# Designs tried in a protein design run: peptides against a protein of PDB entry 6UG1. Part 75

Target 1, 304 residues: chain A of PDB entry 6UG1
Amino acid sequence: SNEERKRRKYFHMLYLVCLMVHGFIRNEWINSKRLSRKLSNLVPEKVFELLHPQKDEELPLRSTRKLLDGLKKCMELWQKHWKITKKYDNVGLYMRTWKEIEMSANNKRKFKTLKRSDFLRAVSKGHGDPDISVQGFVAMLRACNVNARLIMSCQPPDFTNMKIDTSLNGNNAYKDMVKYPIFWCEVWDKFSKKWITVDPVNLKTIEQVRLHSKLAPKGVACCERNMLRYVIAYDRKYGCRDVTRRYAQWMNSKVRKRRITKDDFGEKWFRKVITALHHRKRTKIDDYEDQYFFQRDESEGIPD
Target 2, 301 residues: chain A of PDB entry 6UG1 as posed
Amino acid sequence: SNEERKRRKYFHMLYLVCLMVHGFIRNEWINSKRLSRKLSNLVPEKVFELLHPQKDEELPLRSTRKLLDGLKKCMELWQKHWKITKKYDNEGLYMRTWKEIEMSANNKRKFKTLKRSDFLRAVSKGHGDPDISVQGFVAMLRACNVNARLIMSCQPPDFTNMKIDTSLNAYKDMVKYPIFWCEVWDKFSKKWITVDPVNLKTIEQVRLHSKLAPKGVACCERNMLRYVIAYDRKYGCRDVTRRYAQWMNSKVRKRRITKDDFGEKWFRKVITALHHRKRTKIDDYEDQYFFRRDESEGIPD

## One batch from the design tools (peptide; made by RFdiffusion4, then SolubleMPNN)

Design b2_p15_3_s4 (from b2_p15_3, 9 letters changed)
Fold by OpenDDE base, seed 2:
Structure b2_p15_3_s4 (fold): chain B 304 residues (1-304), chain A 15 residues (1-15)
Amino acid sequence: as target 1 above (304 residues)
Amino acid sequence: SLEEKLQELLEEFRK
């Protein structure tokens, strides 16, 4: 019905706000000064120097290569620190079906929220789910004065799916779900004027995304609980930015149709949400990023 | 507050 369409749109919007606020709160927690002091000790001076290369005036690409090598070594150091990767409880922050949402509304299950103190202890010990691990990795890079962003792929329920029963097949559901991350890292490359994508936990990859990322979910089974729609970047200065354009090859043709921003009302609303979570002034880094997104929109063209 | 802004954003949907 039209009413059910409106209801699903509303629940999508509410759920999206809750996810974006969760990302904001986790981004505040990883800025802990106590955690920063502990995590900086994991990075040897030689690796710190690779993270902060001098500008090579002859070949600026050499400076980017040093940064990439430093980030690789940081991923290796992080793997040594991280002792226990816990499975997600249920589906974690992956996308729920409408049936699962309806069933959960009837079940007054108190979700045990992780407290800030428990999070900081988990990161410090190297014990937790993959999201905590990624968030801790971003904290370690920030402790080394790297301009690292926490990236969150927000997975609200699909308001474009009007099917009543969206039961997912059980057996491989967890493996397919966790094949691609929900959280990852971006690092600012001051030499190339681009964000470097880092997945330290799941795919263990570093990318300079041009047209597509390995972190973008592919295949039907993986996309059931992980649809690339809202990739939100949280920086160390409490900036909040939509970076979906980086990871979406087909933003205009495919991704936009599954976003609340498909219409003018949804666009205006989503801008209000971003503005409410964006607690810093614009910088020249934002100008370079917006220019890159503009070029990506022009290169994709208008969908036929 | 962030909470007040979130409440305002949620009230805009009840319309």
Scores: peptide ipSAE 0.024, ipTM 0.705, DockQ to the pose 0.816
Fold by OpenDDE base, seed 5:
Structure b2_p15_3_s4 (fold): chain B 304 residues (1-304), chain A 15 residues (1-15)
Amino acid sequence: as target 1 above (304 residues)
Amino acid sequence: SLEEKLQELLEEFRK
């Protein structure tokens, strides 16, 4: 019905705000001074120097290569620190079906909310789920004065799915779900004027995204619980930015149709949500990023 | 409105 379409759209919007606020709170917890002091001790001086290379005036690419090597070594150090990767409770922050949402609303399940103290302890010990691990990795880079931001792929229920029964078939649902991350890191390269993508936990990869990312979910089974729609960046100064354009090859043709921003009302609403979570002034880094997104939109063209 | 409810939700998270 038209009413069910409106209800699903509303619930999608509410769920999206809750996810984006969750990302904001986790980003604040990452900025803990107590955690920063502990995590800086994991990075030896030689690796710190690689993270902060001098500008090579002859070949700026040499400075970028040093930064990339420093980030690779940080990823290796993080793997040594992290002792226990826990499975997600149920589906974690991956996408729920409409049936799962309806069933969960009827069940007064006491969700055990992770407290800030428990999070900081989990990161310090190296014991937790993959999301806590990624968040801790961002905290370690920030402790080394790296301009690292937390990236969250928000997975609200699919309001474009109007099926009554949205049950997922198959025993491999967890393996396919966790194939691609929900959280990752970006690091600002001051030499190339670009964001470097870092997945320290899942794919264990560093990339300079041009047209497509390795972190973008591929295949029907992987996309059932992980649809690339809302990739939100949280920086060390409490900036909040939509960076979906970086990771979406087909933003205009495919991704936009599954976003609330497909219409003018949804676009205006989503901008208000971003603005409410953005607690810093604009910088030249934002100008370079917006220019990159503009060039990506022009290069994709208008969908047929 | 949906906007008012979202504003209330955002204000609750700022407290």
Scores: peptide ipSAE 0.024, ipTM 0.664, DockQ to the pose 0.100; fails the geometry check
Fold by OpenDDE base, seed 4:
Structure b2_p15_3_s4 (fold): chain B 304 residues (1-304), chain A 15 residues (1-15)
Amino acid sequence: as target 1 above (304 residues)
Amino acid sequence: SLEEKLQELLEEFRK
């Protein structure tokens, strides 16, 4: 019905806001001074120097290569620190079906919300789910004065799916769900004027994204619980930015149709949400990023 | 507050 379409759109928006606020709160927690002091001790001086290379005026690419090597070594150090990767409780922050949402509304399960103290202890001990691990990695880079962003791929229920029963066909294995991450890191490369993508936990990869990322879900089974629609970046200064364009190859033709921003009302609403979560002034880094997104939109074109 | 702004955003959609 038209009513069910409106209900699903509303619930999608509510769920999206809750996810974006969750990302904001986790981004505050990883700015903990106590955690920062502890995590800085994991990074030896030689690796710190690689994270902060001098500008090579002859070949800026040499400075980028040092930064990339420093980030690789940080991933290796992080793997040594992390002792226990817990499985997600149920589906974690991956996408739920409409049926699962309706069933969960009836179950007053006391969701034990992870407290800030428990999170900081988990990161400090190296014991937690993959999301906690990624968030801790971002905290370690920030402890080394690296301009690292927490990235969250928000997975609200699909309001474009109008099927009554949205149960997943078959035992989509936990393995297919977790094949691609929900959280990752971006690091600002001041030499190339680009964001470097870092997945320290899931794919254990570093990318300089041009047109597509390895972090973008591929295949039907993986896309059932992980649809690239809302990739939100949280920086160390409490900036909040939509960076979906970086990771979406087909933003205009495919991704936009599955976003609330498909219409003018949804675009205006979503801008208000971003603005409410964005607690810093604009910088030249934002200008370079917006220029990159503009060039990506022009190169994709408008779908006929 | 952030909570108030988020509540306003949710109320704008209920109209």
Scores: peptide ipSAE 0.025, ipTM 0.705, DockQ to the pose 0.914
Fold by OpenDDE base, seed 1:
Structure b2_p15_3_s4 (fold): chain B 304 residues (1-304), chain A 15 residues (1-15)
Amino acid sequence: as target 1 above (304 residues)
Amino acid sequence: SLEEKLQELLEEFRK
């Protein structure tokens, strides 16, 4: 019905706000001074120097290469620190079906909310789920004075899916779900004026995204619980930005149709949510990023 | 506050 379509749209919007607020809160927690002091001790001086290369005036690419090598070594150090990767409870923050939401509403399950103290302990010990691990990695880079931001791929239920029963019958549902991350890192390269994508936990990869990312979910089974629609960046200064354009190859043709921002009402509303979570002044880094997004939009063109 | 702004955003959905 039209009523059920409205209900699913509103529930999607509410769920999206809750996810974006969760990302904001986790971004505050990883700015903990106590955690920063502990995590800085994991990074040797030689690796710190690679993270902070001098500007090579002759060949700026040499400075970028040093930064990339430093980030690779930080990923290796992080793997040594992280002792136990827990499985997600159920589906974690991956996308739920409408049926799962309805069943969960009927079951008054007390969600065990992870407290800030428990999170800081988990990161410090290297014991937690993959999301906690990624968030801890961002905290380690920030402890080394790297301009690292937390990236969250928000997975609200698909309001464009009007099927009543969306039960996922897959035996490998968990493996397919966790094939791609929902949290990762970006690091600002001051030499190339670009964000570097870092997945320290799942794919264990570093990339300089041009047109496509390795982190973008591919295949039907993976996309059932991980649909790239809302990739939100949280920086160390409490900035909040939509960076979906970086990771979406087909933003205009495919991704936009699955977002609340497909219409003017949804666009205006989503801008209000971003504005509410953005607690810093604009910087030249934002200008370079917006220029990159503009070029990516022009290069994709308008879908025929 | 963030909480006040979130409440405003939630009230826009009840309309």
Scores: peptide ipSAE 0.024, ipTM 0.705, DockQ to the pose 0.641

Design b2_p15_4_s1 (from b2_p15_4, 9 letters changed)
Fold by OpenDDE base, seed 3:
Structure b2_p15_4_s1 (fold): chain B 304 residues (1-304), chain A 15 residues (1-15)
Amino acid sequence: as target 1 above (304 residues)
Amino acid sequence: SYLDELLEEFKEYLF
C-alpha cells in the first residue's frame, strides 16, 4: 500500500539517524585520552617514523610509500594485539529485513548495551567483535597522531524493498553477511592529497580508491545484509561527512535510487542530519575531497 | 508511537 511505503520510508529515516548517532558516539569514545596512551605503546618508534615520513621534494610518491608501509605494519601490530574476535550478536549493525524488524518489535529483547567503560576495556584487552576491533585500530592510529577517520557503512532497512521477505538460508547467511565490513578506516595522505582506505580486520587490505573499492559488497547474497548506500566518515575533530561517492562506482545510476536523498525532501533532510553531527569548521582537506567527488561524478556521467 | 518504541529498542542496541 501507499501507507506501508510511507511507513517504511519514515522507519528507514529514523533507523539511519540512530546508526549515524551510534557512529558519532563511537567516534567520541575512540578519542579517549586513557585509551590513546595505552594504544600508542603498541607502535614502535620505527613504525611511528614510517607513519610520519619527511616530504620527499623530488618524488612525493616515496613519502606515500613509507606511509603505506607504516599502515601495513600497524595492521600487523593490531592483529597481534587483538586476541579474541567475537561473532556478532544476531546480525550486528548489518541490514535487517522488514520481517525481522516486525518480529523484534513484538519481543522486548533486553539488548545488553555496551557501555563506554566496557568498550574501552574491550579495545585495551583486544577482546570484541570486528566493529570494536576496527574502532580500536582507528584509536591506535589517532594515538600516533595520524589523521585517521572512522568509516561506517550505515545499513538501514531497504525502504525500496516492498516484497515480503523470504527466509534467508541460515548457514551461509552469516558468512555472506560478514564477507564485507560495516566499519573501516581512512587515513589522510598529505603528500598525494587523498584518503587511503584501510580495512585492518575483515579483508586486511589497504587501498587508494580510484574507481572501485574492494570494500564495496558484490553479489546478491552479500548485498542482502550489506548495501552500500550511506558511508559516513567521522574524524578526530568530530567532523561528519558523507563519503559514499568514494566507494560507490555507480552512485548516480544505482546507489542514489536506494537512498533517502533520491528526492529533494530527502536530500534536505539528510543534509540537516549531517550538519547536526558535523562539529568542526571546513578545512583544505574537505576541499580536496569535494574536488575528488566532483571529478568522480563527472566521470560517471548521467546514466543513459 | 511504534517509531518511538523502535527508537528505544534501537537505543538499547546502538548505544
Scores: peptide ipSAE 0.025, ipTM 0.694, DockQ to the pose 0.056; fails the geometry check
Fold by OpenDDE base, seed 2:
Structure b2_p15_4_s1 (fold): chain B 304 residues (1-304), chain A 15 residues (1-15)
Amino acid sequence: as target 1 above (304 residues)
Amino acid sequence: SYLDELLEEFKEYLF
């Protein structure tokens, strides 16, 4: 019905806000000074120097290569620190079906909220789910004075799916779900004026995204619980930015149709949510990023 | 309210 379409749209909006607030809170927790002091000790001086290369005036690309090598070594150090990767409880922050949401409404389960103290202990010990591990990796880079962002791919229920029953086949569902991450890292390259994408936990990859990302879900089974729609960046200064354009090859033709921002009401509403979570002034880094997004929109063109 | 029930359910899922 038209009523059910409205209900699903509003539920999607509420869910999206709660996910974005969760990402904001986790971004505050990883700024812990106590955690920072512990995690900086994991990075030896030689790796710290690679993270902070001098500008090569002859070939700025050499400085970017040193930074990339430093980030690779940080991923290796992080793997040595991380002792226990827990499975997600149920589906974690991956996308739920409408049926799963309706069934959960009837089952008041006491979910055990992870407290800030428990999170900080989990990161310090290297024990937790993949999301806690990624968040801890961002904290380690920030402890080394690297301009690292926490990235969250927000997975609200698909308000464009009007089917009641989306039966997901059980056995491979977890492997397909976790094939691509929900959380990752971005690092600012001051030499190339670009964000470097880092997945330290799932794909264990570093990339300089031009047109497509390895972190973008591919294939029907992987997209059932991980639909690239809302990639939100949280920086060390409590900035909040929509960076979906970086990871979406087909933003205009495909991704926009699945977002609340497909209409003017949704665009204005989503801008208000971003603005409410954005607690810093604009910087030259935001100008370079917006210029890159503009060039990506022009290069994609208008969908036919 | 329906919104409070949704928020309690969301506390379960998001917090």
Scores: peptide ipSAE 0.025, ipTM 0.683, DockQ to the pose 0.059; fails the geometry check
Fold by OpenDDE base, seed 4:
Structure b2_p15_4_s1 (fold): chain B 304 residues (1-304), chain A 15 residues (1-15)
Amino acid sequence: as target 1 above (304 residues)
Amino acid sequence: SYLDELLEEFKEYLF
């Protein structure tokens, strides 16, 4: 019905705000001074120097290569720190079906919300789910004075799916769901004026995204619970930015159709949500990023 | 924070 379409749209909007607020809160928690002091001790001086290379005026690429090597070594150090990767309870923050949402509303399971103290303890011990591990990795880089962002791929229910029964075939193995991350890191490369993508936990990869990311979900089974629609970046200064354009090859032709921003109302609403979560002034880094997104939009063209 | 409380209330509904 038209009512069910409206209900799903509004529920998607509410769910999206809750996810974006969750990312904001986790981004605040990883700025903990107590955690920072502990995590800085994991990074030896030689690796810290690689994270902060001098600018090579002759070949800025040499400085970028040092930063990339430093980030690789940080991933190796993080793997040594992280002792226990817990499985997600149920589907974690991956996308739920409409049926699962309706069933969960009836089952008032007291979800034990992870408190800030428990999060900080989990990161400090190296015990937790993959999301806690990624968030802790971002905290370690920030403890080393690296301009690292927490990235969250927000997975609200698909309001464009109007099927009544959205039951996933129960065989969608936990493996297919977790094949791609929903949290990762970005690091600002001051030499190339670009964001470097870092997945320290899942794919264990560092990439300089041009057109395609390894973190973009591929295949039907993986996309059922992980649709690339809202990739939100949270920086160390409480900036909040939509960075979906970096990771979406087909932003205009495919991704936009699955976003609330497909219409002017949704675009204006989503911009208000971003603005409410964006607690810093604009910087030249934002200008370089917006220019990159503009060039990516022009290069994709208008879908026929 | 008020957002944490809202998020907890909504988590019971959303999760």
Scores: peptide ipSAE 0.028, ipTM 0.712, DockQ to the pose 0.074
Fold by OpenDDE base, seed 1:
Structure b2_p15_4_s1 (fold): chain B 304 residues (1-304), chain A 15 residues (1-15)
Amino acid sequence: as target 1 above (304 residues)
Amino acid sequence: SYLDELLEEFKEYLF
């Protein structure tokens, strides 16, 4: 019905806000001074120097290569620190079906929210789920004075899915779900004027995204619980930015149709949510990023 | 409000 379409749209909007607020809170927690002091001790001086290379005036690419090597070594150090990777409880922050939402509304489950103290202890010990691990990695880079931001792929239920039964019957459902991450890291390269993408936990990859990312879900089974629609970046200064354009190959043709921002009402609403979570002034880094997004939109063109 | 009820339901789903 038209009422069910409205209900799913509003529930998607509420869900998206709650996810974005969760990302904001986790980004605040990883700025903990106590955690920073502990995590800085994991990074040897020689690796710290690679994270902070001098500008090579002859070939700026040499400075970027040093930074990339430093980030690779930080990823290796993080793997040594992390002792226990827990499975997600149920589906974690991956996308729920409408049926799962309706069934869980009927079964009031007292979920125990992870407290800030428990999160900080988990990161410090190296014991937790993959999301806690990624968030801890961002905290370690920030402890080394790297301009690292937390990236979250927000997975609200698909309001464009009007099926009554949305049950997922796959035997490998968990493996397909966790094939691509929900959380990752970006690091600012001051030499190339670009964000470097780092997945320290799932794919264990570092990339300079041009047209597509390895972190973008591919295949039907993987996309059932992980649809790239709302990739939100949280920086160390409490900036909040939509960076979906970086990771979306087909923003205009495919991704936009699955976003609340497909219409003017949804666009205006989503801008208000981003603005409410963005607690810093604009910087030259934002100008370089917006220029990159503009060039990506022009290069994709209007879908036929 | 309906929003608070949805938020409370939602805390149970997200956190």
Scores: peptide ipSAE 0.025, ipTM 0.698, DockQ to the pose 0.065

Design b2_p15_4_s2 (from b2_p15_4, 7 letters changed)
Fold by OpenDDE base, seed 5:
Structure b2_p15_4_s2 (fold): chain B 304 residues (1-304), chain A 15 residues (1-15)
Amino acid sequence: as target 1 above (304 residues)
Amino acid sequence: SYFEELLEEFRKYLF
């Protein structure tokens, strides 16, 4: 019905705000001074120097290469720190079906929410799910004065799915779900004027995204619980930015149709949500990023 | 905060 379409759209919007606020709170928690002091001790001086290379005036690419080597060594150090990767409870922050949401509404189960103290202890011990691990990695880079931001792929229920039963069948559902991350890191390269993508936990990869990312879900089974729609960046100064354009090859033709921003009302609403979560002034880094997104929009063109 | 209250209200749907 038209009513059910409106209900699903509204519930998607509400769920999206809750996810974006969750990302904001986790971004605040990883700025903990106590955690920072502990995590900085994991990074030896030689690796710290690679994270902060001098500007090569002849060839800025040499400075970028040192930064990339420093980030690679930080991923290796992080793997040594992390002792236990727990499975997600149920589906974690991956996309729920409409049937699962309805069943959850009926089940008044008291979920034990992870407190800030428990999170800091988990990161500090190296025990937790992949999301806690990524968030801890961002905290370690920030402890080393690296301009690292937390990235979250927000997975609200698909309001464009109007099926009554949206149950997912299959024994491999968990493996396909966790094939691609929900959380990752970006690091500002001051030499190339670009964000470097870092997945320290899932794919264990560093990339300089041009047209496509390895972190973008591919294949029907992987996209059932991980649909690339809202990739939100949280920086160390409590900036909040939509960076979906970086990771979406087909933003205009495919991704936009699955976003609340497909219409002018949704675009205006989503901009208000971003603005409410963005607690810093604009910087030259934002100008370079917006220029990159503009060039990506022009290069994709308008879908027929 | 308003956002924490919103998360608590909708916790059953998120977690």
Scores: peptide ipSAE 0.027, ipTM 0.717, DockQ to the pose 0.075
Fold by OpenDDE base, seed 4:
Structure b2_p15_4_s2 (fold): chain B 304 residues (1-304), chain A 15 residues (1-15)
Amino acid sequence: as target 1 above (304 residues)
Amino acid sequence: SYFEELLEEFRKYLF
């Protein structure tokens, strides 16, 4: 019905806000001074120097290569620190079906909310789910004064799916779900004026995204619970930015149709949500990023 | 924070 379409749209909006606020809160927690002091000790001086290379005036690419090598070594150090990767409870922050949401509303399940103290302990011990591990990795880079931001792929229920039963059946559903991450890191390269994408936990990859990312879900089974729609970046200064354009190859043709921002009302609403979570002034880094997004939109063109 | 309380309230529906 038209009513059910409206209900799913509004529930998607509410769910999206809750996810974005969750990302904001986790971004505050990883700014903990106590955690920073502990995590900085994991990074030896030689690796710290690679994270902060001098500018090569002849070939800025040499400085970028040092930074990339420093980030690679940080991933290796992080793997040594992380002792226990827990499975997600149920589906974690991956996308739920409408049926799962309706069933969960009826279940008085005692949700074990992870408190800030428990999160900080989990990161310090190296014990937790993959999302906690990524968040801790961002905290370690920030402890080394790296301009690292937390990236969250927000997975609200698909309001464009009007099927009554959306149950997902399959023996490999968990493996397909966790094939691609929900959280990752970006690091500002001051030499190339670009964000470097870092997945320290799932794919264990570093990339300079041009047209496509390895972190973008591919295949039907993987996309059932991980649909690239809202990739939100949280920086160390409490900036909040939509960076979906970086990771979406087909933003205009495919991704936009699955976003609340497909219409002017949704676009204006989503801008208000971003603005409410954005607690810093604009910087030249934002200008370089917006220019990159503009060039990517022009290069994709308007879908037929 | 207010947002943490709001998340906890809605968590029963969302998580």
Scores: peptide ipSAE 0.030, ipTM 0.737, DockQ to the pose 0.073
Fold by OpenDDE base, seed 3:
Structure b2_p15_4_s2 (fold): chain B 304 residues (1-304), chain A 15 residues (1-15)
Amino acid sequence: as target 1 above (304 residues)
Amino acid sequence: SYFEELLEEFRKYLF
C-alpha cells in the first residue's frame, strides 16, 4: 500500500539518524586521552617516522610510499594487539530485513548496551567485535597524530524493498554478511591531497580509491545485509561528511535510487542531519575532497 | 510507538 511505503520511508529515516548518531558517539569515545596514551605505546618510533615522512620536494610520491608503509606496519601491530575477535550478536549493525524488524518489536530482548567504559576497556585489551577493533585502530592512528577518520557504512532497512517476506536462508548468511566491513578508516595524505582507505580488520587492505573500492559489497548474497548507500566520515575534530561518492562507482545511476536523497525533500532532510553532526569549520581538506567528488560525478556522467 | 521501539533497539547499539 501507499501507507506501508510511507511507513518504511519514515522508519528508514529514523534508523539512519540513529546509526549516524552511533557513529558520532563512537568517534567521540575513540578521542579518549586515556586510550590515546595507551595506544601510542603500541607504535615504535621507526613506524611513527614513517607515518610522518618529510615532504620530498623532488618526488612527493616517495613521501606517500613512506606513509603507506607506515600504515601497513600499523595494521600488523594492530593484529598483534587484537587478541579476541568476537562474532556479532545477531547481525550487529548490518542491514535488517523488514520481517526481522517486525519480529524484534515483539521481542523485548534486553540487549546489553556497551558503555563507554566497557568500550575503552575492550579496545585497550584487544577484545571485541570487528567494529570495536576498527574503531580502536582509528584511535591508535589518532594517538600517533595521524589525521584518521572513522568511516561508517550505515545500513538502514531498504525502504525501496516492498516485499513482505524477505526470509534470508541461514547457513552461509553470516559469512556473506561479514565479507565486507561496516566500519573502516581513512587517512589524509597531505602529499597527494587524497584520503587513503584502510580496512585493518576485515579485508586487511590499504587502497587509494580511484573508480571503485575493494570495500564496496559485490554479489547478491553480500548485498542482502550490506548495501553501499550512506558512507559517513567522522574526523578527530567532530566533522561529519558524506563520503559515499568515493566508494560508489555508480552513485547517480544505482546508489541514489536507494537513498533518501533521491528527492529534494530527502536531500534537504539529510543535509540537516549531516549539519547537526558536523561540529567544525570547513578546511582546505574539505575543498580537495569536494573537488574529487565533483570530478567523480563528471566522470560517471548522467545515466542514459 | 514503532518509533520508540526502534529508538530502544537502537539504544542497545548506539549507546
Scores: peptide ipSAE 0.025, ipTM 0.703, DockQ to the pose 0.053
Fold by OpenDDE base, seed 2:
Structure b2_p15_4_s2 (fold): chain B 304 residues (1-304), chain A 15 residues (1-15)
Amino acid sequence: as target 1 above (304 residues)
Amino acid sequence: SYFEELLEEFRKYLF
């Protein structure tokens, strides 16, 4: 019905706000000074020097290469630190079906909340789910004075799906779900004026995204619980930015149709949510990023 | 309410 369509749209909006607030809170927690002091000790001086290369005036690409090598070494150090990767409770922050949401409303489950103290202890010990691990990795880079962002792929229920999904059964569903991350890292390259994408936990990859990312979910089974729609970046200064354009090859033709921002009301609403979570002034880094997004929109063109 | 359940569900993740 038209009423059910409206209900699903509003529920999607509410769910999206809650996810974005979650990302914001986790971004505050990883800024802990106590955690920073502990995690900086994981990074040897030689690796710190690679993270902070001098500008090569002859070939600026050499400076970017040193940074990439430093980030690779940080991923190796992080793997040594991380002792226990827990499975997600149920589906974690991956996308739920409308059926799962309706069934959850009938079942008063006592959810155990992860307190800030428990999170900081989990990161310090290297014990937790993949999301906690990625968040801890971002904290380690920030402890080394790297301009690292926490990235969250927000997975609200698909308001464009009017079907009752029945198909998500069994052990294979978990493997397909966790094939691509929900959380990852971006690092600012001051030499190339670009964000470097880092997945330290799931795919264990570093990339300089041009047209497409390895972190973008591919295939029907993976997209059932991980649909790239809202990739939100949280920086060390409590900036909040929509960076979906970086990871979406087909933003205009495919991704926009699945977003609340497909209409003017949704665009204006979503901009208000971003603005409410964006607690810093604009910087030249934001100008370079917006220019990159503009060039990506022009290069994709308008879908026929 | 469904919102309270969503908040309670999100309390698991948020808080």
Scores: peptide ipSAE 0.024, ipTM 0.693, DockQ to the pose 0.049; fails the geometry check

